# Ledger of designs, part 91: peptides against a protein of PDB entry 6JX3

Target 1, 85 residues: chain A of PDB entry 6JX3
Amino acid sequence: AEFRLRPEISVAQTDYGMVLLDGRSGEYWQLNDTAALIVQRLLDGHSPADVAQFLTSEYEVERTDAERDIAALVTSLKENGMALP

## One batch from the design tools (peptide; made by RFdiffusion4, then SolubleMPNN)

Design b2_p30_3_s3 (from b2_p30_3, 12 letters changed)
Fold by OpenDDE base, seed 5:
Structure b2_p30_3_s3 (fold): chain B 85 residues (1-85), chain A 30 residues (1-30)
Amino acid sequence: as target 1 above (85 residues)
Amino acid sequence: SLEEVMARPFEPVETVRTGRRTSISRHPPL
Protein backbone atom coordinates (compact mmCIF):
# COMPACT_ATOMS: atom_id res chain seq x y z
CA ALA B 1 0.00 0.00 0.00
CA GLU B 2 1.24 3.46 -0.94
CA PHE B 3 1.66 6.05 1.81
CA ARG B 4 0.07 9.36 0.78
CA LEU B 5 -0.85 12.62 2.42
CA ARG B 6 -4.40 13.87 2.11
CA PRO B 7 -4.82 16.33 -0.78
CA GLU B 8 -5.55 19.24 1.57
CA ILE B 9 -2.22 18.79 3.39
CA SER B 10 0.69 21.06 2.55
CA VAL B 11 4.31 20.39 3.48
CA ALA B 12 6.71 23.11 4.59
CA GLN B 13 10.29 23.11 5.81
CA THR B 14 10.97 25.48 8.71
CA ASP B 15 13.86 26.27 11.01
CA TYR B 16 12.02 24.20 13.60
CA GLY B 17 11.51 21.19 11.32
CA MET B 18 9.03 19.79 8.85
CA VAL B 19 5.48 21.13 9.19
CA LEU B 20 2.23 19.71 7.82
CA LEU B 21 -0.64 22.17 7.30
CA ASP B 22 -4.27 21.18 6.83
CA GLY B 23 -5.64 23.69 4.34
CA ARG B 24 -9.23 23.03 5.37
CA SER B 25 -9.12 22.97 9.17
CA GLY B 26 -6.15 25.30 9.50
CA GLU B 27 -4.35 22.98 11.92
CA TYR B 28 -0.64 22.49 11.50
CA TRP B 29 1.67 19.89 12.99
CA GLN B 30 5.41 19.90 13.53
CA LEU B 31 7.46 16.75 12.98
CA ASN B 32 10.76 16.12 14.69
CA ASP B 33 13.72 15.05 12.57
CA THR B 34 13.06 11.33 12.91
CA ALA B 35 9.39 11.68 11.97
CA ALA B 36 10.28 13.92 9.03
CA LEU B 37 12.84 11.42 7.76
CA ILE B 38 10.32 8.58 7.92
CA VAL B 39 7.61 10.61 6.16
CA GLN B 40 10.00 11.74 3.44
CA ARG B 41 11.12 8.18 2.69
CA LEU B 42 7.56 6.86 2.70
CA LEU B 43 6.48 9.63 0.32
CA ASP B 44 9.41 8.73 -1.93
CA GLY B 45 7.91 5.26 -2.29
CA HIS B 46 9.87 3.25 0.25
CA SER B 47 7.97 0.63 2.21
CA PRO B 48 7.83 0.61 6.02
CA ALA B 49 10.20 -2.37 5.85
CA ASP B 50 12.62 -0.33 3.71
CA VAL B 51 12.47 2.50 6.23
CA ALA B 52 13.04 0.18 9.18
CA GLN B 53 16.10 -1.28 7.46
CA PHE B 54 17.38 2.22 6.77
CA LEU B 55 16.89 3.36 10.37
CA THR B 56 18.67 0.36 11.86
CA SER B 57 21.58 0.87 9.46
CA GLU B 58 22.02 4.58 10.14
CA TYR B 59 20.98 4.99 13.78
CA GLU B 60 21.34 3.25 17.12
CA VAL B 61 17.93 1.60 17.13
CA GLU B 62 16.72 -2.01 17.17
CA ARG B 63 14.64 -3.30 14.27
CA THR B 64 11.60 -3.92 16.47
CA ASP B 65 11.76 -0.40 17.90
CA ALA B 66 12.11 1.13 14.43
CA GLU B 67 9.13 -0.86 13.18
CA ARG B 68 7.04 0.22 16.18
CA ASP B 69 7.94 3.89 15.72
CA ILE B 70 7.11 3.79 12.00
CA ALA B 71 3.78 2.07 12.65
CA ALA B 72 2.90 4.51 15.44
CA LEU B 73 3.74 7.51 13.24
CA VAL B 74 1.70 6.25 10.29
CA THR B 75 -1.24 5.56 12.60
CA SER B 76 -1.01 9.03 14.14
CA LEU B 77 -0.81 10.74 10.75
CA LYS B 78 -3.91 8.89 9.58
CA GLU B 79 -5.85 9.50 12.82
CA ASN B 80 -4.95 13.19 12.84
CA GLY B 81 -6.22 13.59 9.27
CA MET B 82 -2.87 14.13 7.57
CA ALA B 83 -2.44 10.82 5.71
CA LEU B 84 -4.90 8.84 3.60
CA PRO B 85 -6.16 5.54 5.08
CA SER A 1 26.14 -5.14 17.19
CA LEU A 2 29.20 -3.17 16.13
CA GLU A 3 27.13 -1.46 13.46
CA GLU A 4 24.59 -0.40 16.07
CA VAL A 5 27.29 0.87 18.45
CA MET A 6 28.88 2.96 15.68
CA ALA A 7 25.54 4.35 14.49
CA ARG A 8 24.32 7.81 15.47
CA PRO A 9 21.95 8.25 18.42
CA PHE A 10 18.28 7.73 17.61
CA GLU A 11 15.70 10.37 18.51
CA PRO A 12 12.23 8.88 19.01
CA VAL A 13 9.45 9.91 16.64
CA GLU A 14 7.32 12.86 17.68
CA THR A 15 4.52 14.91 16.12
CA VAL A 16 3.09 17.98 17.82
CA ARG A 17 -0.01 19.98 16.95
CA THR A 18 1.60 23.40 16.71
CA GLY A 19 -1.32 25.72 16.09
CA ARG A 20 -4.07 26.95 13.81
CA ARG A 21 -3.81 29.17 10.75
CA THR A 22 -5.50 32.58 10.84
CA SER A 23 -7.57 34.02 7.99
CA ILE A 24 -4.58 35.98 6.65
CA SER A 25 -1.90 33.30 7.00
CA ARG A 26 -1.24 30.89 4.15
CA HIS A 27 1.59 29.15 5.99
CA PRO A 28 2.38 28.40 9.63
CA PRO A 29 4.46 31.09 11.34
CA LEU A 30 6.88 28.54 12.77
Scores: peptide ipSAE 0.261, ipTM 0.687, DockQ to the pose 0.058
Fold by OpenDDE base, seed 4:
Structure b2_p30_3_s3 (fold): chain B 85 residues (1-85), chain A 30 residues (1-30)
Amino acid sequence: as target 1 above (85 residues)
Amino acid sequence: SLEEVMARPFEPVETVRTGRRTSISRHPPL
């Protein structure tokens, strides 16, 4: 299944990084640059496996660590009501 | 920024609940 944000979530690019706004609850969530990069790639249609490969090719990170970080981020986004299950 | 991420070999992912909108403003707080 494709990664998607919930319809009530708005994305903003700020000088402090990517911010997600829940239009219903009013909560703001800030992503650091690594998290933002992962989200952008997933929203562009890349699979978590694609993103892990990308991270290991572009940055000094091991494949296993990249996979864990991506999985943890996706889980957090879903649990915090930002991404669709 | 992407440049900042590249300058540091790898920065761990982070998400932080930064606040809550208190008005009709659609722009996140700075």
Scores: peptide ipSAE 0.244, ipTM 0.667, DockQ to the pose 0.089
Fold by OpenDDE base, seed 1:
Structure b2_p30_3_s3 (fold): chain B 85 residues (1-85), chain A 30 residues (1-30)
Amino acid sequence: as target 1 above (85 residues)
Amino acid sequence: SLEEVMARPFEPVETVRTGRRTSISRHPPL
């Protein structure tokens, strides 16, 4: 299944990084650069496996760690009501 | 350093709930 943000979620770019805003509840979350990069790639249509390969190619990170971070982020975004299940 | 150019440092994933919007703006006050 494709990764998608919920319709009520807006994306804002700030001097401190990417922010996700729930337009209904008013809650907003800041993503660090790594989280923002993963979200952007997933929204562009890359699979988690594609993103893991990208991270290991560009950064000092092991494949297992990249996969775990991606999975944890996706889970968190879904649980916190930012991404569609 | 050359090492940093060849393989950039990796910062682990982090998400932080920063607060609740109080204005009528569609964007957070940041």
Scores: peptide ipSAE 0.273, ipTM 0.695, DockQ to the pose 0.054
Fold by OpenDDE base, seed 2:
Structure b2_p30_3_s3 (fold): chain B 85 residues (1-85), chain A 30 residues (1-30)
Amino acid sequence: as target 1 above (85 residues)
Amino acid sequence: SLEEVMARPFEPVETVRTGRRTSISRHPPL
């Protein structure tokens, strides 16, 4: 399924990284560089498998670890009301 | 692999709730 942010979520680039703001509740979350990179690629239409391959090619991370981190991030973003289920 | 050796260190994913905006501005200064 396509990864999408909820309609009320705005994205901002800051000096400290990507920030996701809920325009309704006012809650906002900061993503570190790795999380931001994953979100950016998912929003660009890359699959989690594509992103895992990218991470293993660019960083010192094993495929299994990359897959787990991507899955955990997606789950967190959905649970925290940032991403659509 | 050589690619793995040359790859940059991996920072674990992290999301942090950094705050809550108390109001929505509808009148930007610029």
Scores: peptide ipSAE 0.271, ipTM 0.687, DockQ to the pose 0.034

Design b2_p30_3_s4 (from b2_p30_3, 13 letters changed)
Fold by OpenDDE base, seed 3:
Order: sequence, then structure tokens, then C-alpha cells
Structure b2_p30_3_s4 (fold): chain B 85 residues (1-85), chain A 30 residues (1-30)
Amino acid sequence: as target 1 above (85 residues)
Amino acid sequence: SLEEVMARPPQPVRTIRTGRRTSISQHPPL
């Protein structure tokens, strides 16, 4: 399924990194640089498999580790109300 | 990233990170 943010969530860039803003609650979540990269690629329309391949081609990371990181991040974003299920 | 370590917000911010304690980037920005 397509990865999408919830309608009330917007993206902002700050001096401290990428931030996801909830327009309803005013709450925001900061992403570390790896999480931001993954989210950006997913939002650009790449599949989790594409992103895993990208990470392994650009960084010294094992495919299985990349896949786990992506899956865990997506789960976290959904559970914290930022991404659509 | 080094930039994130060197420049912190004045108050705690909720953070979502990868499963790792640190970024998997081999080239963290300053």
C-alpha cells in the first residue's frame, strides 16, 4: 500500500532536522536524519523495498537491517498518528 | 547527525528515530 501522512500532518525543515507537525493538536515530532531520508523516499513514491535497496547501495548497511529499520519506522509513524494505516 | 548533536532545541522535542541509537548514515552532516 502507498505510504501517506495523515491529512493533518505537515512536513517542516528546522535547524535541528525534519519535523512532522500535527495541525490539529500542535504536537510535532522530530526525525533523525535516517528516518527523514526514509520518510522522504516513501513520500516520493518509492516502495519500502526500493528504499531498502537505496540504503544498501548508499550506505554500509545490510539489506535485512535496512528492511527492519524501515518497517519499524513505518509502524512507529502509524502508531503515533502521523501516517495513515 | 553532528549538526543535531551540536545544535539542540532549547526544550525537549519528541523524536522518532530508526531502531538504531544513531543514524545509519555514513556521512552525518555538520
Scores: peptide ipSAE 0.058, ipTM 0.564, DockQ to the pose 0.145
Fold by OpenDDE base, seed 2:
Structure b2_p30_3_s4 (fold): chain B 85 residues (1-85), chain A 30 residues (1-30)
Amino acid sequence: as target 1 above (85 residues)
Amino acid sequence: SLEEVMARPPQPVRTIRTGRRTSISQHPPL
């Protein structure tokens, strides 16, 4: 399924990294660099498998670890009301 | 990342990170 943010969530780029802002509540979350990279690629239409392959090709990370990180991040974004289920 | 350690942004309501304590990178952090 296509990864999408909830409509009330805005994305902002800052000098410190990507920020997600809930336009209704005013709550905002900062992503670390790796999380931002994953979100960007998912939003661009890459599959989790594509992202895992990318991470292992560009960074010092095992495939299994990359897959786990992606899954955990997606879960967190959905559970915290940033991404659509 | 090293940049994240050196920079001190305002604390957000929440922080979303990978499962690791630090971001993954092409090389080990300094």
Scores: peptide ipSAE 0.081, ipTM 0.570, DockQ to the pose 0.131
Fold by OpenDDE base, seed 5:
Structure b2_p30_3_s4 (fold): chain B 85 residues (1-85), chain A 30 residues (1-30)
Amino acid sequence: as target 1 above (85 residues)
Amino acid sequence: SLEEVMARPPQPVRTIRTGRRTSISQHPPL
């Protein structure tokens, strides 16, 4: 399943990092660097598995830990109304 | 990151972070 943001959500690069903006509510969600990286890769069309492989290649992190990080982030983004189900 | 710690956004921002307590970067930012 393709990872997509909800139509009302836009991405902004700020001096404080990557931000997801809800155009309806005006609410901002700031991502830490790792979360931003994951979101960017997912939005580029990479699968969670691809992203996990990327993280393990670029950082000292185990595959299972990377997968958990990604899954948790995706869940959070969906639950907080930023990503489509 | 140090930048994130020092960030002073002009508006309230809720933060979504990875579940990790520490950076997964092999070269963590100061």
Scores: peptide ipSAE 0.085, ipTM 0.581, DockQ to the pose 0.125
Fold by OpenDDE base, seed 4:
Structure b2_p30_3_s4 (fold): chain B 85 residues (1-85), chain A 30 residues (1-30)
Amino acid sequence: as target 1 above (85 residues)
Amino acid sequence: SLEEVMARPPQPVRTIRTGRRTSISQHPPL
């Protein structure tokens, strides 16, 4: 399934990195740069598998670890109301 | 990122981070 943010979520780039804002609740989340990279790639239409391959090509990280990190991030984004299920 | 560690950014309601506690090598974003 396509990864998408909920319509009430806005994305902004700040001096401190990427942030997600819920326009209804006003809740604010900051992403570290790795999380931001993953979100950006997913929003561009890359699969989690594509993103894992990308991370292993850019950084010294094992494929299995990258896959687990991506899965955990996606889960967090969904559970915290930022991404559509 | 290094800036995130050094600059003490404004506190969001939540912080979402990914990656292992051990730094990914080769200048990974923090």
Scores: peptide ipSAE 0.057, ipTM 0.574, DockQ to the pose 0.126

Design b2_p30_4_s1 (from b2_p30_4, 13 letters changed)
Fold by OpenDDE base, seed 2:
Structure b2_p30_4_s1 (fold): chain B 85 residues (1-85), chain A 30 residues (1-30)
Amino acid sequence: as target 1 above (85 residues)
Amino acid sequence: MEFSTSNYEVVFQGTSAVAPQINLLHDPIR
């Protein structure tokens, strides 16, 4: 299904990286560069499989590892209230 | 847009360029 952030979450780009802000609580999370890349591509409509293929071309990582890492990130974002289930 | 004192960094943990573990760490925005 389509990856989406929760409606109360806003995205900001900073010199230090991508930031997700909960507009209700004021809590925020800064993503590392790889996490930001994954989230941006998912939000742009790329499938996890597409993102995994992209990661294997940009990093020295195996496809299965990329898929696992993407899944772990998505799970974390959902469980921590940043992304919709 | 206003940030609170509760802030976190999302990081990958492991030995790969892309790592299988995701951790949320408190990290003040600079």
Scores: peptide ipSAE 0.032, ipTM 0.496, DockQ to the pose 0.317
Fold by OpenDDE base, seed 5:
Structure b2_p30_4_s1 (fold): chain B 85 residues (1-85), chain A 30 residues (1-30)
Amino acid sequence: as target 1 above (85 residues)
Amino acid sequence: MEFSTSNYEVVFQGTSAVAPQINLLHDPIR
């Protein structure tokens, strides 16, 4: 399934990183650089598997660890109301 | 408020009456 943010979530780039803003509640979430990279790739249409392959090619991370990290992030984004189920 | 999901910590912090802040994935790979 395609990764998508919820319609009420807007994305802003700041000097301190990517920020997701909930336009309804006013709550905001700041992503660290790793999370931002993953989210950007997912929003660009890459699958989690694609992103895992990318991470292993660019960083010293095992494939299984990359997959776990991506899955954890996606789960967190969904549970925190940022991404669509 | 701080909690973990899998390998990453999420920190929820109320910084003002305007908006709370949630920090996702506290510890990056790099």
Scores: peptide ipSAE 0.031, ipTM 0.519, DockQ to the pose 0.077
Fold by OpenDDE base, seed 1:
Structure b2_p30_4_s1 (fold): chain B 85 residues (1-85), chain A 30 residues (1-30)
Amino acid sequence: as target 1 above (85 residues)
Amino acid sequence: MEFSTSNYEVVFQGTSAVAPQINLLHDPIR
């Protein structure tokens, strides 16, 4: 399934990192570098499997750990109203 | 660039050395 942010969510690049802003509520969140990297790759059209492969190639992380962390992030983004189901 | 004071934080329970997180901003957004 295609990963997409909800229409009301805006992405901003700041000196402190990537920020997600809910334009309706005004709530915002700062992503750490790892989360930002994952979200950016997903938004660029890479699959979770692609992103897992990327992470294992760039960092000393096991494939299974990368997959689990990506899945957890995606789930959290959906449950917290940032990403479409 | 100024955002609302409504903040939200998520700490992900991963097992990798590189753990994803969504944190509160402590400084003004530009």
Scores: peptide ipSAE 0.030, ipTM 0.480, DockQ to the pose 0.498; fails the geometry check
Fold by OpenDDE base, seed 3:
Structure b2_p30_4_s1 (fold): chain B 85 residues (1-85), chain A 30 residues (1-30)
Amino acid sequence: as target 1 above (85 residues)
Amino acid sequence: MEFSTSNYEVVFQGTSAVAPQINLLHDPIR
């Protein structure tokens, strides 16, 4: 399924990294650079599998670990109301 | 352990280098 942010969520770039803004609650979530990279690629239409392959090609991380962490991030973003289910 | 390429950084954390974890999210800003 396509990864998409909820309509009330906006993205801002700060000196400290990517921030997700909930326009309804006023809540701010800051992503570290790795999470931001993952989110950006997912939003650009890459699959989680594509992103995992990318991470393993660019960094010293195992494929299984990359897949697990991407899945965990996506789950967290959905559970925290940032991404659509 | 941190890796930087271009404008992004990967941060690995954990009890050992053989079992690193990627810390993905910061706590919400109050």
Scores: peptide ipSAE 0.025, ipTM 0.489, DockQ to the pose 0.113

Design b2_p30_4_s2 (from b2_p30_4, 16 letters changed)
Fold by OpenDDE base, seed 2:
Structure b2_p30_4_s2 (fold): chain B 85 residues (1-85), chain A 30 residues (1-30)
Amino acid sequence: as target 1 above (85 residues)
Amino acid sequence: MEFSTSDYEEVFRGRSAVAPSINKLNDPIR
């Protein structure tokens, strides 16, 4: 299934990184560079497997670590009401 | 949807989302 943000979530690019804003609650989430890159690629339609492969090819990270971080981030985004289940 | 704001920390309730292996992922091979 496609990774998508909830409709009330807006995205902004800032000098400090990617920001997700909940237009209803006023909560915002500042993503670090790693999280932002993962989210951006997922939103562009890449699968978690594609993203893991990309991370291992571009950065000093093992495949298992990349997969775990992607899964944890996606779970967090869903549980915190930023991404659709 | 995209938005723009100058100082969102003064306007919105905020927190950070962090990937656990941040140091590895931010260390480029090339």
Scores: peptide ipSAE 0.034, ipTM 0.536, DockQ to the pose 0.085
Fold by OpenDDE base, seed 1:
Structure b2_p30_4_s2 (fold): chain B 85 residues (1-85), chain A 30 residues (1-30)
Amino acid sequence: as target 1 above (85 residues)
Amino acid sequence: MEFSTSDYEEVFRGRSAVAPSINKLNDPIR
């Protein structure tokens, strides 16, 4: 399934990094650099498998760690109302 | 939707979303 943010979520680039803003609740979520990179790649249309391959080819990270991080992040984003299920 | 803001913490309630293994991804394969 395609990864997408919920319609009420806006993306802000700040001096401190990427922020997801919920325009309805007024809550925001600051992403660390790794999370931001994963989200950006997913939003660009890459699959989780593509992103895992990218991470292992560009950074010193094990494939299993990359896969787990991506899965955990996607789950968190969906459960916390940032991404569509 | 994209926007830019400089002082969001004074305007909005917030939390941090953290992905694990940040340090591993900070080390590019060269």
Scores: peptide ipSAE 0.034, ipTM 0.530, DockQ to the pose 0.090
Fold by OpenDDE base, seed 4:
Structure b2_p30_4_s2 (fold): chain B 85 residues (1-85), chain A 30 residues (1-30)
Amino acid sequence: as target 1 above (85 residues)
Amino acid sequence: MEFSTSDYEEVFRGRSAVAPSINKLNDPIR
């Protein structure tokens, strides 16, 4: 399934890094650089498998660990109301 | 060296325009 942000969520670049902002509530979520990279690639249409391959090329991490990290982040973004289910 | 990407902070939630810095993953290959 396609990874998508909820309509009320905006993406912004700040001095602190990438931020997801809920325009209704004013709540925001700052992403670290790795999380931002994952989100950006998913939004650009890359599959989780594509992202996992990318992470294993950039970090000393096993493929299975990268896949777990991506799944955990996606779950977190959905549960926190940033991404559509 | 053992390394797990699961240790990084994924997100910080708040309502302020000011937020603390969040560490990226350590030990990149490149």
Scores: peptide ipSAE 0.033, ipTM 0.537, DockQ to the pose 0.059; fails the geometry check
Fold by OpenDDE base, seed 3:
Structure b2_p30_4_s2 (fold): chain B 85 residues (1-85), chain A 30 residues (1-30)
Amino acid sequence: as target 1 above (85 residues)
Amino acid sequence: MEFSTSDYEEVFRGRSAVAPSINKLNDPIR
């Protein structure tokens, strides 16, 4: 399934990092750099498997750990109302 | 300074305002 943000969520780049903002509530989530990179690549149409491969080539991380962390991030973003199920 | 590859999902949650910086938790190879 395609990773997509909820329609009320906007993306902003700040001096502190990438922010996901809920236009209804004003609630926001500021992503750390790694989470931002994952989200950006997913939004660009890369699969979680593609992103895992990318992470292992760019960072000191094992494939299994990258896959687990991507899955956890996606789950978290869905559960916190940022991403569509 | 310690970084963890298990903290990709760490975020700051709040209302729309200036937020504190969240540090990168995994160093790039390059």
Scores: peptide ipSAE 0.040, ipTM 0.561, DockQ to the pose 0.064; fails the geometry check

Design b2_p30_4_s3 (from b2_p30_4, 15 letters changed)
Fold by OpenDDE base, seed 5:
Structure b2_p30_4_s3 (fold): chain B 85 residues (1-85), chain A 30 residues (1-30)
Amino acid sequence: as target 1 above (85 residues)
Amino acid sequence: MEFSLSDFEVVFRGRSAVAPEIRRLHDPIR
């Protein structure tokens, strides 16, 4: 399934990183650089497998570790109400 | 949807260069 943010979530690019704002609650979150990179790639339509491949090329990280980190991030974004299930 | 932030108070908590992190912010937006 396509990775998508919930419609109430707004995105800002800042000098401190990507920020997500929940327009209903007013809560906001900052992504670290790695998380922002993953989210950007997913939103652009890349699969988690594509992103894992990309990460293993950019960082000294094993494919399995990259896949686990991506899965954990996606789960967190969904559980915190930022991404659609 | 896009929005704009002029600035905000940043509390740095140290982040891994590789491990993803989502940090809930409680500092005021300036």
Scores: peptide ipSAE 0.037, ipTM 0.452, DockQ to the pose 0.385
Fold by OpenDDE base, seed 3:
Structure b2_p30_4_s3 (fold): chain B 85 residues (1-85), chain A 30 residues (1-30)
Amino acid sequence: as target 1 above (85 residues)
Amino acid sequence: MEFSLSDFEVVFRGRSAVAPEIRRLHDPIR
């Protein structure tokens, strides 16, 4: 399934990191660099599998750990109303 | 939609979305 942010969510790319803001509620999430990288690649159209492969090539992380981290982040973003189901 | 943080006067509630720290071998290729 395609990863998409909810339409009310805005994205700030800053020197301090990526921020996701809900324009209706005023709630925001600041992503650390790893989470931001994952979200950026997903939004660019890469699959979770693509992102996992990328992470393992660029960082000291096992494939299974990368896959788990991606899945956990996606789930969290959906549950907290940032991403579409 | 992209925005600047300066566009907003107040954020009512904030959270830090954290993934486990992953040690970088080199700068990621974007």
Scores: peptide ipSAE 0.033, ipTM 0.490, DockQ to the pose 0.082
Fold by OpenDDE base, seed 1:
Structure b2_p30_4_s3 (fold): chain B 85 residues (1-85), chain A 30 residues (1-30)
Amino acid sequence: as target 1 above (85 residues)
Amino acid sequence: MEFSLSDFEVVFRGRSAVAPEIRRLHDPIR
């Protein structure tokens, strides 16, 4: 299943960094730079496994840590209504 | 500044690993 943001979600750059805006509820969610990078790679069609491999090649992070972080991020984005289930 | 998903670009900031974080903002965007 491909990762997608919900249609009502838009993205803005702010002094906080990347912010996801819910056009229906009015909620705002901040992503730090690492989360933003993961989201972009997923939206580009890379699998979580691909993204984990990418992170280990580009950053000082272990594969298992990258995998857990990606899984946790995806879960949070879905549970908070930003990503489609 | 608001932009569409197709306008999304990433800037790499080195090799130091920072755990991904999402945070709900309670204040309006300023």
Scores: peptide ipSAE 0.034, ipTM 0.490, DockQ to the pose 0.308
Fold by OpenDDE base, seed 4:
Structure b2_p30_4_s3 (fold): chain B 85 residues (1-85), chain A 30 residues (1-30)
Amino acid sequence: as target 1 above (85 residues)
Amino acid sequence: MEFSLSDFEVVFRGRSAVAPEIRRLHDPIR
């Protein structure tokens, strides 16, 4: 399934990095640079597999580690109410 | 310089009321 944010979530680019803001509750999450990069690529329509391949090219990381990390991030975003299941 | 992906799991949680820049520029509650 396509990665999508919940409709109440806004994306803000700030001096502190990417922020995901819940427009109803005011809760926000500040992403570090790697998480932001992953989210941006997913929102652009890349698959988790595509993103893992990209990360192994951009950083010195093993493919298996990149895949596990992306999966964990996606799960976290869903569980914390930022992304649709 | 080598970058560690272990840092990606660090997500900061908070409220927009404590994030003036976000409230000022992008907060939809406004």
Scores: peptide ipSAE 0.031, ipTM 0.478, DockQ to the pose 0.055

Design b2_p30_4_s4 (from b2_p30_4, 17 letters changed)
Fold by OpenDDE base, seed 1:
Structure b2_p30_4_s4 (fold): chain B 85 residues (1-85), chain A 30 residues (1-30)
Amino acid sequence: as target 1 above (85 residues)
Amino acid sequence: MEFSMENYEEVYRGRSAHAPRINRLLDPIR
């Protein structure tokens, strides 16, 4: 399934990094730089496999670790109501 | 995965000018 944010979620760039705002609850979530990079690529239409390949090609990270980070992030975003299931 | 800052230097050492940092993926602001 294609990764998508929930309709009520807004994305903002701040001095502290990428921030997700829930327009209904008013809750803010700050992404670290790695998470922001992953989210941006997923939203651009890249698959998790594409993103994992990107991370391993650009940084000294193992493919398995990259895949786990992406999966964990996607799960967290869904569980916290930011991404569609 | 959560990596300590000590792990960051080895695991996510960028092969480009801008390496991502490794810490908590999400931080709630309330």
Scores: peptide ipSAE 0.026, ipTM 0.540, DockQ to the pose 0.111
Fold by OpenDDE base, seed 2:
Structure b2_p30_4_s4 (fold): chain B 85 residues (1-85), chain A 30 residues (1-30)
Amino acid sequence: as target 1 above (85 residues)
Amino acid sequence: MEFSMENYEEVYRGRSAHAPRINRLLDPIR
């Protein structure tokens, strides 16, 4: 399925990284730089597999580790109401 | 808006010091 943020979620770029704000609850979360890269590419239409390949190509990260953390991030974003299921 | 890093946890670090660290991916902002 396509990765998408919920419509009530706003994205802001800050000096500290990407921020996701829930306009309804007022809750907001900061993504670290790795998470921001992942989210940006997922939103651009890349698959998790594509993103894992990107991370391993651009950085010294093992493929299995990248895949695991991408999956964990996606799950977390869905569970925290940031991303659509 | 205040960022709290007290719950920061490193998951893993790339082989290179320049690789993005996979750590706590979501941090609540206070």
Scores: peptide ipSAE 0.029, ipTM 0.519, DockQ to the pose 0.206; fails the geometry check
Fold by OpenDDE base, seed 5:
Structure b2_p30_4_s4 (fold): chain B 85 residues (1-85), chain A 30 residues (1-30)
Amino acid sequence: as target 1 above (85 residues)
Amino acid sequence: MEFSMENYEEVYRGRSAHAPRINRLLDPIR
């Protein structure tokens, strides 16, 4: 399934990194660099499998660990109302 | 209850000088 942010969520690039803003609540969240990379690639249309392959090529992480981290992040973003189900 | 994501349990050590920093997946900005 295609990964998408909820329509009320805005993305901002700042000196501190990638920031998500909820336009309804006014809450801000800052992604760490790895999470930002994952989210950006997913938003660009890459599959979780594509992102896992990318992470294993760039960082010292096993494929299974990368897949687990991506799945956990996606779940968290959905559960906290940032991404569409 | 303030929402915060956990830190990565594993150290993402980059194979290049562009390794991401290790911190919480999401930090609230106040």
Scores: peptide ipSAE 0.025, ipTM 0.539, DockQ to the pose 0.148
Fold by OpenDDE base, seed 4:
Structure b2_p30_4_s4 (fold): chain B 85 residues (1-85), chain A 30 residues (1-30)
Amino acid sequence: as target 1 above (85 residues)
Amino acid sequence: MEFSMENYEEVYRGRSAHAPRINRLLDPIR
């Protein structure tokens, strides 16, 4: 399934990184650059497998680690109310 | 903040009117 943010979530690019803001609660998360890259790629329509391949091609990370970390991030974003299930 | 796989596990979390705090989302890549 495609990765999507919840409709109440706004995305902002700041000098300090990508921010996800819940317009209802006012809760926000400021993503570090790695998490932001993953989220951006997923939002652009790349699959988790595509993103894992991208990370392993661009940086020193093992494929299995990249896959696990992408899955964990996606899960966290869903559980924290930022992404749709 | 520089792109790094070493710090990908951390995000700042807070309310728009409050100081953010660091939360761990992922286990760090080794």
Scores: peptide ipSAE 0.027, ipTM 0.538, DockQ to the pose 0.053

